# Ledger of designs, part 123: peptides against a protein of PDB entry 5EIB

Target 1, 366 residues: chain A of PDB entry 5EIB
Amino acid sequence: VDLEPGTMDSVRSGPFGQIFRPDNFVFGQSGAGNNWAKGHYTEGAELVDSVLDVVRKESESCDCLQGFQLTHSLGGGTGSGMGTLLISKIREEYPDRIMNTFSVMPSPKVSDTVVEPYNATLSVHQLVENTDETYCIDNEALYDICFRTLKLTTPTYGDLNHLVSATMSGVTTCLRFPGQLNADLRKLAVNMVPFPRLHFFMPGFAPLTSRGSQQYRALTVPELTQQMFDSKNMMAACDPRHGRYLTVAAIFRGRMSMKEVDEQMLNVQNKNSSYFVEWIPNNVKTAVCDIPPRGLKMSATFIGNSTAIQELFKRISEQFTAMFRRKAFLHWYTGEGMDEMEFTEAESNMNDLVSEYQQYQDATAD
Target 2, 366 residues: chain A of PDB entry 5EIB as posed
Amino acid sequence: VDLEPGTMDSVRSGPFGQIFRPDNFVFGQSGAGNNWAKGHYTEGAELVDSVLDVVRKESESCDCLQGFQLTHSLGGGTGSGMGTLLISKIREEYPDRIMNTFSVMPSPKVSDTVVEPYNATLSVHQLVENTDETYSIDNEALYDICFRTLKLTTPTYGDLNHLVSATMSGVTTCLRFPGQLNADLRKLAVNMVPFPRLHFFMPGFAPLTSRGSQQYRALTVPELTQQMFDSKNMMAACDPRHGRYLTVAAIFRGRMSMKEVDEQMLNVQNKNSSYFVEWIPNNVKTAVCDIPPRGLKMSATFIGNSTAIQELFKRISEQFTAMFRRKAFLHWYTGEGMDEMEFTEAESNMNDLVSEYQQYQDATAD

## One batch from the design tools (peptide; made by RFdiffusion4, then SolubleMPNN)

Design b2_p16_1_s1 (from b2_p16_1, 7 letters changed)
Fold by OpenDDE base, seed 1:
Structure b2_p16_1_s1 (fold): chain B 366 residues (1-366), chain A 16 residues (1-16)
Amino acid sequence: as target 1 above (366 residues)
Amino acid sequence: MKEAKAAFTPPSTLLP
């Protein structure tokens, strides 16, 4: 789905364009112009029914519909505005199904789009209410991984999208292959989301290795376990050492000893015990899938529900507040039929979410 | 709105 035809033509002409049914390409003629209100109230609202007709048709063809997975950007107008409109409409029609998102967070280091903090804040307000599980993929964290860890001198969108695709493949492993942990979207939510609003995840992937160092690095369970808990490998731009893990899932892939995995997972929890809440018993879950990812002998994917995610929301809120106090660019949103009160409501709900994460960070077992 | 220039160059090649 897109409001611009050129993006869809790029997907069709790509190496995987034939995986998608031709009739499932729904697109507009006029893009959202990086405006959430165009995506949500005008151009996106004209296209939403055509997307819902495709969603219904594909849902009826499922033997067992678990839920929906949306991949979108929160900095743009289409992914943010139309994406959140679609989430709302799908939630209204399928209230008993899981809504899962892969939400790309904007960063000033990656994009010069001045209105990204508005689009992100308005989107997070919708995601808090209408999703069950949201993977926070921060373009700042992806850039820092590419530059610092992968030793890429000039990261490209291809390099960032490679990290996103590896992570998406990792977190969906339990859904795609027979496994014991998180075999469906509902079991993932039950294991990862202790409180309904606190459903924003920090993803991570291992191994992350520079091209020049690949030949010298052994892929071992200890190295994967250490790397996936390293703050530098988080795909959200927050330090898990500044917060506490509410819940964690680790998904190992490849031929390895389950005993060695359990020993290393116990060791990393014990070493980092101060960074977990003590009042959620058995809050770390581990899965092993014998099928490695393409091109690797083994991998580990991390899913963290951490109170440190508030650093990401604080960054967006600070940028939002700096623009909103000046009423900068508001006329572009109000001109599409949006009320100025919706900005204040979205800012308030994001600040409430930050306060909720802080409350559970400071909570003790006593 | 001005089209924001992405600070990133589009990939010339898929990563292998």
Scores: peptide ipSAE 0.000, ipTM 0.427, DockQ to the pose 0.016
Fold by OpenDDE base, seed 3:
Structure b2_p16_1_s1 (fold): chain B 366 residues (1-366), chain A 16 residues (1-16)
Amino acid sequence: as target 1 above (366 residues)
Amino acid sequence: MKEAKAAFTPPSTLLP
């Protein structure tokens, strides 16, 4: 789905374009112009019913519908505005199904789109209320991984999207292969989301190795485990050492010893015990799938629900507040039928979410 | 056609 035809043509011409049904390509002509309100109230609202018709048809064809997965950007107008409209409409029609998102967070280091903090804040407000699981994928963190870890001198969107695709493949492993922990979206939510609003995850993927170092790196369970818990390996621009893990899931892929995985996962928890909440028992879950990802012998995918994710929301809130106090660009949103009050409500709800994460960070076992 | 992978402007060049 897109409000621009060119994105759909790129998907169709791409190496995977043939896996999608032609009739499932729903697109507009005018785009959202990086405006959330245009995506949510005008151009997106005109297209949403055509998307819902496809969603219904595909849902009816499922032997067992677990839920929905949306991949979108929160900085643009289509992914943010129309994406959150779709989430709302799907939630209304399928209230008992899991809503999962892969939400790409904007960064001023990666994009020059001045209104991204508005689009992100308005999107986060919708995601807090209408999603069950949100993987926070930060373009800043992805860029830093590409530059610092992968040693790419000039990271590209194609290099960032490679990290995103590896992570998405990792987190969905348990859904695609039988007999695994978190074999359905609901079990994942039950294991990862201790409080309904605190469903924002920091993802990570290992191994991440520069091309120059690939020949020297042994893929071992200890190295995967160590890299997966490294703050520099988080695909959200927050430091897990500044918060506490509420819950963690680790998904290992490839032929490895389950005993060795359990030993390494216990060792990393014990070494990092100060970064976990003590009042959530058995808050680390581990899965092992014998099927490696393409081109790797082994991998590990990390899913962290950490109170450190508040750093991401604080960054967006600070940028939002700096513009909103000046009423900068608001007329582009209000001109699309949006109320100025929705900005204040979205800011408030995001600040409440930050306060909730802080409360659980500071909570002790009684 | 090689899709021109959009290069990022490095963060250090976007800081004033």
Scores: peptide ipSAE 0.000, ipTM 0.372, DockQ to the pose 0.015
Fold by OpenDDE base, seed 4:
Structure b2_p16_1_s1 (fold): chain B 366 residues (1-366), chain A 16 residues (1-16)
Amino acid sequence: as target 1 above (366 residues)
Amino acid sequence: MKEAKAAFTPPSTLLP
């Protein structure tokens, strides 16, 4: 789905374009112009019913519908505005199904689009209410990984999207291979989401290795485990040491000893025990899949529900507040039928979410 | 050193 035809033509002409049904390409002509309101109330609202018709048709063809997975950006008007409209409409029609998202957070390191903090704040407001599971994929973290860890002097969207695809492949491993932990979206939610609003995940991937060092790096279970818990390997620009883990899932891929995985996972928990909440028993889950990712002998994927995710929301809120206090660019949103109150409500709900994460960070066992 | 911003031009970079 896109509000621009050129994106769909790029997917269709791409190496995997033939995997998708031609009738499942739904697209507009005008685009959202990086405006959440165009995506949500105008251009996106004109297209949403045609998307819902495809969603219904594909849902009826499923033997067992678990839920939905949306991949979108929160900085752009289509992914943010139309993406959150689709989430709302699907939630209304399928209230018993899991809503899962891969939400790409904007960063001023990656884009100079001034209105991205508005689009992100308005989107987070919708995601708090209408999703069950949200993977926070932060363009700031992706850029920092590309620059600092991968040693790319000039990261590209292709380099960032490679990290996104590796992460998405990692977190979906348990859904794609039988006999794993979190084998369905509902079991993932039950294991990862202790409180309904606290469903924002910090993903991570290992190994992250620069092209120049790939030939010299052994891939071992201890190294994967150590990197997976390193803040530099997180796909969200948060330091887990500034918060507490509510829940963790670790997905190992490749031929390895389960015993060695369990020993290393116990060691990393014990070493980092101050960064876990003590009042959630058995809050770390581990899975091992014998099938490695393409081009690697082994990998580990991390899913963290951490109170440190509030650092990401605080960053967006600070950027939002700096523009909103001046009413900068607001007329582009109000001209599409939005009220200024919707901005204030979205800012409030995101600040409430930050306060909830802080409350559970400061909570002790009685 | 200021980290060099990536020159990402998203396709829809301009408000209409």
Scores: peptide ipSAE 0.000, ipTM 0.389, DockQ to the pose 0.015
Fold by OpenDDE base, seed 2:
Structure b2_p16_1_s1 (fold): chain B 366 residues (1-366), chain A 16 residues (1-16)
Amino acid sequence: as target 1 above (366 residues)
Amino acid sequence: MKEAKAAFTPPSTLLP
């Protein structure tokens, strides 16, 4: 789905364009012009019914529909505005299904789009109310991983998208392949989301290896476990050491000892015990799938529900507030039929979310 | 509004 035909033509002409049904390419002509309100109330609203017809058709073809997975950007107008409209409409029609998102957070290091803080804040407001699970993917964190860890001198969107695709493949492993832990989307939500609003996850992936590092080093469960919990491997630009983990999931792929995985996962929890809440028992879940990812002998995917995610929302809120106090660019949104109150409501809800994360960070076991 | 220019180069051929 896109409001621009050129993106769809790029996907269709790409090496994997033929895996999608031609009728499942739904696109507009005008684009959203980086405006959330165009995506949500005008151009996106004209296209949404055509997307919902495809969603219904594909949902009816499922033997067992667990839920939906959306991949979108919160900085752009289409992914943010139309993406959140689609989430709302799908939630209305399928209230008992899991809504999962891979939400690319805007970063000033990656995009020069001045209105990204508005698009992100308005999107986060919708995600708080209408999603069950949101993987927060920060383009800054992805860039830093590519540059510092992967030793890429000039990271590309392909290099960033490779990390995203590896992570998406990792978190969906238990849904797609037989494993020792049968996870469905609902079981993941029950294990990861202790409080309904606190469903924003910090993803991570291991191994992260530079092209010049011998890819042939036998990856070990201890090395994967240590790398997966390293703050430098988080795909959200937050330091887990500034907060507390409410819940963690680790998804291992490849032929390995379950006993060794359990021992290493216990060791990393004990070593990092100060970074976990003490009042949530058994808050770390581990899954093993015997099927490795393509090109790797083994991998681990991290999912962290941490109160440190408030650092991401605080950065967006600070940028939002700096523009909104001046009413900068606001007429581009109100001109598409949006009210100024929706900005204030979205800012308030995001600040309430930050306050809720802080309360649970400061909560001690009585 | 005009679309922001992508700050980064087009996809590298990192085939999985």
Scores: peptide ipSAE 0.000, ipTM 0.424, DockQ to the pose 0.017

Design b2_p16_1_s2 (from b2_p16_1, 7 letters changed)
Fold by OpenDDE base, seed 4:
Structure b2_p16_1_s2 (fold): chain B 366 residues (1-366), chain A 16 residues (1-16)
Amino acid sequence: as target 1 above (366 residues)
Amino acid sequence: MKAAKAAFTPPSTSLP
């Protein structure tokens, strides 16, 4: 789905364009102009019914519908505005199904689009209410990984999207291969989401290795485990040491000893025990899939529900507040039928979410 | 040193 035709032509002409049904390409003509309101109330609202018709048709063809997975950007107008409209409409029609998202958070390191903080804040407000599971894929973190860890002097969207694809492949491993932990979206939610609003995940991937260092790197279970818990391997720009883990899932891929994985996971948990809440027993889950990712002998994927995710929301809120105090660019949103109150409500709900994460960070066992 | 911003091509659509 896109509000621009050119994106669909790029997907269709791509190496995997033939895996999608032609009738499942739903697209507009005008785009959203990086405006959440165009995505949500105008251009996106004109297209949403055509998307819902495809969603219904594909849902009816499923023997067992678990839920939905959306991949979108929160900085643009289409992914943010139309994506959150689509989530709301799907939630209304399928209230018993899991809503899972891969939400790409904007960064001023990656884009110079001035209104990204508005689009992100308005989107987070919708995601708090209408999703069950949200993977926070932060362009700030992706850029920092590309620059610092991968040693790319000038990261590209291709380099960032490679990390996104590796992360998505990692977190979906249990859904794609039988007999694993979190083999369905509902089990993932039950294991990862202790409180309904606290469903924002910090993903991480290992190994992250620069091209020049690949030949010298051993891939071992201890190294994968250590890197997976390193803040530099997180796809969200948060330091887990500034918060507490509510829940963790670790997905190992490749031929390895389950015993060695369990020993290393216990060791890393014990070393980092101060960064876990003590009042959620057995909050670390581990899965091992014998099938490695393409081009690697082994990998580890991390899913963290951490109170440190508030650092990401605070960053967006600070950027939002700096613009909103001046009413900068607001007329482009109000001209599409938005009220200024929707901005204030979205800011408030995101600040409430930050306060909830802080409350559970400071909570002790009774 | 501020990391040099990557010259990302903005999305084709901008605010008018």
Scores: peptide ipSAE 0.000, ipTM 0.411, DockQ to the pose 0.015
Fold by OpenDDE base, seed 5:
Structure b2_p16_1_s2 (fold): chain B 366 residues (1-366), chain A 16 residues (1-16)
Amino acid sequence: as target 1 above (366 residues)
Amino acid sequence: MKAAKAAFTPPSTSLP
């Protein structure tokens, strides 16, 4: 789905374009112009019914519908505005199904789009209310990984999207292959989301290795486990050492000893015990899938529900507040039928979410 | 990153 036709042509002409049904390409003509309100109330609202017809048809063809997975950007107008409109409409029609998102957070290091803080804040407000699980894929973190870890002098959207693809492949492993841990979207939510609003995840991937260093790196369970818990491998620009893990899932892929995985996972928890809440027993879950990702012997994917995710929301909130107090660019949103109150409500709800994460960070066992 | 125009950078087949 897109509000621009050129993106659909790029997907269709791509190496995987033929895996999608032609009738499942739904697109507009005008685009959202990086405006959330165009995506949500105007251009996106004109297209949403045709998308819902496709969603219904595909849902009816499922033997067992678990839920929905959306991949979108929160900095743009289409992914943010129309993406959150679709989430709302799907939630209304399928209230008993899991809503999962891969939400790409904007960064000033990646994009010069000045209104990204508005689009992101308005989107986060919708995601708090209408999603059950949100993987926070932060363009800040992806850029820093590409530059610092992968040694890419000039990271591209192709390089960032490769990290997104690796992460998405990792977190969906338990859904695509036989296993016991998180075998469906609802079991993932039950294991990862202790409180309904606190459903924003910090994903991470290992191994991350620069091309020049690949030949010198061993792929071992200890190295994967250590790197998976390293703050530099988080796909969200938060330091987990500044917060506490509520819940963790680790997904190992490849032929390895389950005993060695369990020993290394226990060792990393014990070394990092101060960074876990003590009042959620057995809050770390581990899965092993014998099928490695293509081109790797083994990998590990991390899913963290951490109170440190508040650093990401604080960054967006600070940028939002700096613009909104001056009413900068606000007329482009109000001109599409938005009220200034919707901005204030979205800011308030995101600040409440930050406060909730802080309360659970500071909570002790009774 | 400046928004470079949608130059379809072919998927780099190189794993990370």
Scores: peptide ipSAE 0.005, ipTM 0.454, DockQ to the pose 0.017
Fold by OpenDDE base, seed 1:
Structure b2_p16_1_s2 (fold): chain B 366 residues (1-366), chain A 16 residues (1-16)
Amino acid sequence: as target 1 above (366 residues)
Amino acid sequence: MKAAKAAFTPPSTSLP
């Protein structure tokens, strides 16, 4: 789905364009112009029914519909505005199904789009209320991984999207291969989301290795486990050492010893025990899938629900507040039929989310 | 007027 036709032609011409049904390409003509209100109230609202008709048709063809997965950007107008409109409409029609998102967070290091903090804040407000699970994929963290870890001098959107694709493949492993931990979206939510609003995840993928260091790196369970829990390997721009893990899932892929995985996962929990809440018993879950990802002998994918994710929301909130106090660019949103009150409501709800994460960070076992 | 149009321009395909 897009509000611009040119993005659909890129997908169709891609190496996997033929796996999608031609009739499932729904697109507009005018685009959102990086405006959330165009995506949500005007251009996106004109297209939403055509998308819902496709969603219904594909849902009726499912033997066992678990839920929906949306991949979108929160900095743009289409992914943010129309994406959150679609989430709302799908939630209204399918209230008993899981809503899962892969939400790309904006960063000033990656994009010069001045209104990204508005689009992100308005989107987070919708995600708090209408999603069950949200993977926070931060463009700042992806850029820093590409530059610092992968040693890419000039990271591209192709390099960032490679990390996103590896992570998405990792976190969906249990859904795609039978007999794994979190084999359905509902079990993932039950294991990862202790409180309904606290459903924002820090993803990570290992191994991440620069081209020059690949020949010197051993692919071992200890090395994967160590990298997966490294703060520099998080795909959300927050330090897990500044917060506490509520829940963790680790998904190992490839031929390895289950005993060695369990030993390394116990060792890393014990070494980092101060960074876990003590009042959620058995809050670390581990799965092993014998099928490695393409081109690797083994991998590990990390899913963390951490109170440190508040650093990401604080960054967006600070940028939002700096513009909103000056009423900068608001006329572009209000001109599409949006109320100024919706900005204040979205800012408030995101600040409430930050306060809720802080409360559970400071909570001790009674 | 000129600054407002720049805010709604898609980023380049390469990072800065």
Scores: peptide ipSAE 0.000, ipTM 0.409, DockQ to the pose 0.017
Fold by OpenDDE base, seed 3:
Structure b2_p16_1_s2 (fold): chain B 366 residues (1-366), chain A 16 residues (1-16)
Amino acid sequence: as target 1 above (366 residues)
Amino acid sequence: MKAAKAAFTPPSTSLP
């Protein structure tokens, strides 16, 4: 789905474009102009029913519908505005199904779009209320991984999207291969989301290796485990050491010893015990899938629910507040039928979310 | 820093 036709041609011409039904390509003509309100109230609202008709048809064809997965950007107008409209409409029609998102967070390091803080704040407001699971994929963290870890001098969107695709493949492993831990979206939510609003995850992937170092790197369970818990491997721009893990899931892929995985996962928890809440028992879950990702012998994917994710929301909130106090660009949103009150509500709800994460960070066992 | 940003110009619709 897009409000621009050219993105559909890029998907269709891609190496996997033929796996999608031609009729499932729903697109507009005008785009959203990086405006959340165009995506949510005008251009996106004109297209939403055509998307819902496709969603219904695909849902009816499912042997067992677990839920929905949306991949979108929060900095643009289409992914943010229309994406959150779709989440709302799907939630209204399928209230018993899991809503999962892969939400790409904007960064001034990657984009110069001035209104991204508005689009992101308005999107986070919708995601807090209408999603069960949100993977926070921060363009800043992806850029930093590409530059620092992968040693790419000039990262591209292709390089960032490669990390996103590896992560998405990792977190969905248990859904695609029967007999694993978290084999459905609901079990993942039960294991990862102790409080309904605190459903924002920091994903991580291992191995991350520069092209020049690939030949010298052994892929071992200890190295995967150590890298997966390294703050530099988090695909959200927050430091886990500045917060506490509420819950963690680790998904290993490839032929490895389950005993060795359990030993290394216990060792990393014990070494980092100060970074876990003590009042959630058995808050680390581990899965092993014998099928490696393409081109790797083994991998590990990390899913962290950490109170450190508030650093991401604080960054967006600070940028939002700096613009909103001046009423900068608001007329572009209000001109599309949006109320100025929705900005204040979205800012409030995001600040409440930050406060909730801080409360659980500071909570001790009684 | 500035030269790397040029690789990240999405063909995004801009606000007019």
Scores: peptide ipSAE 0.000, ipTM 0.390, DockQ to the pose 0.015

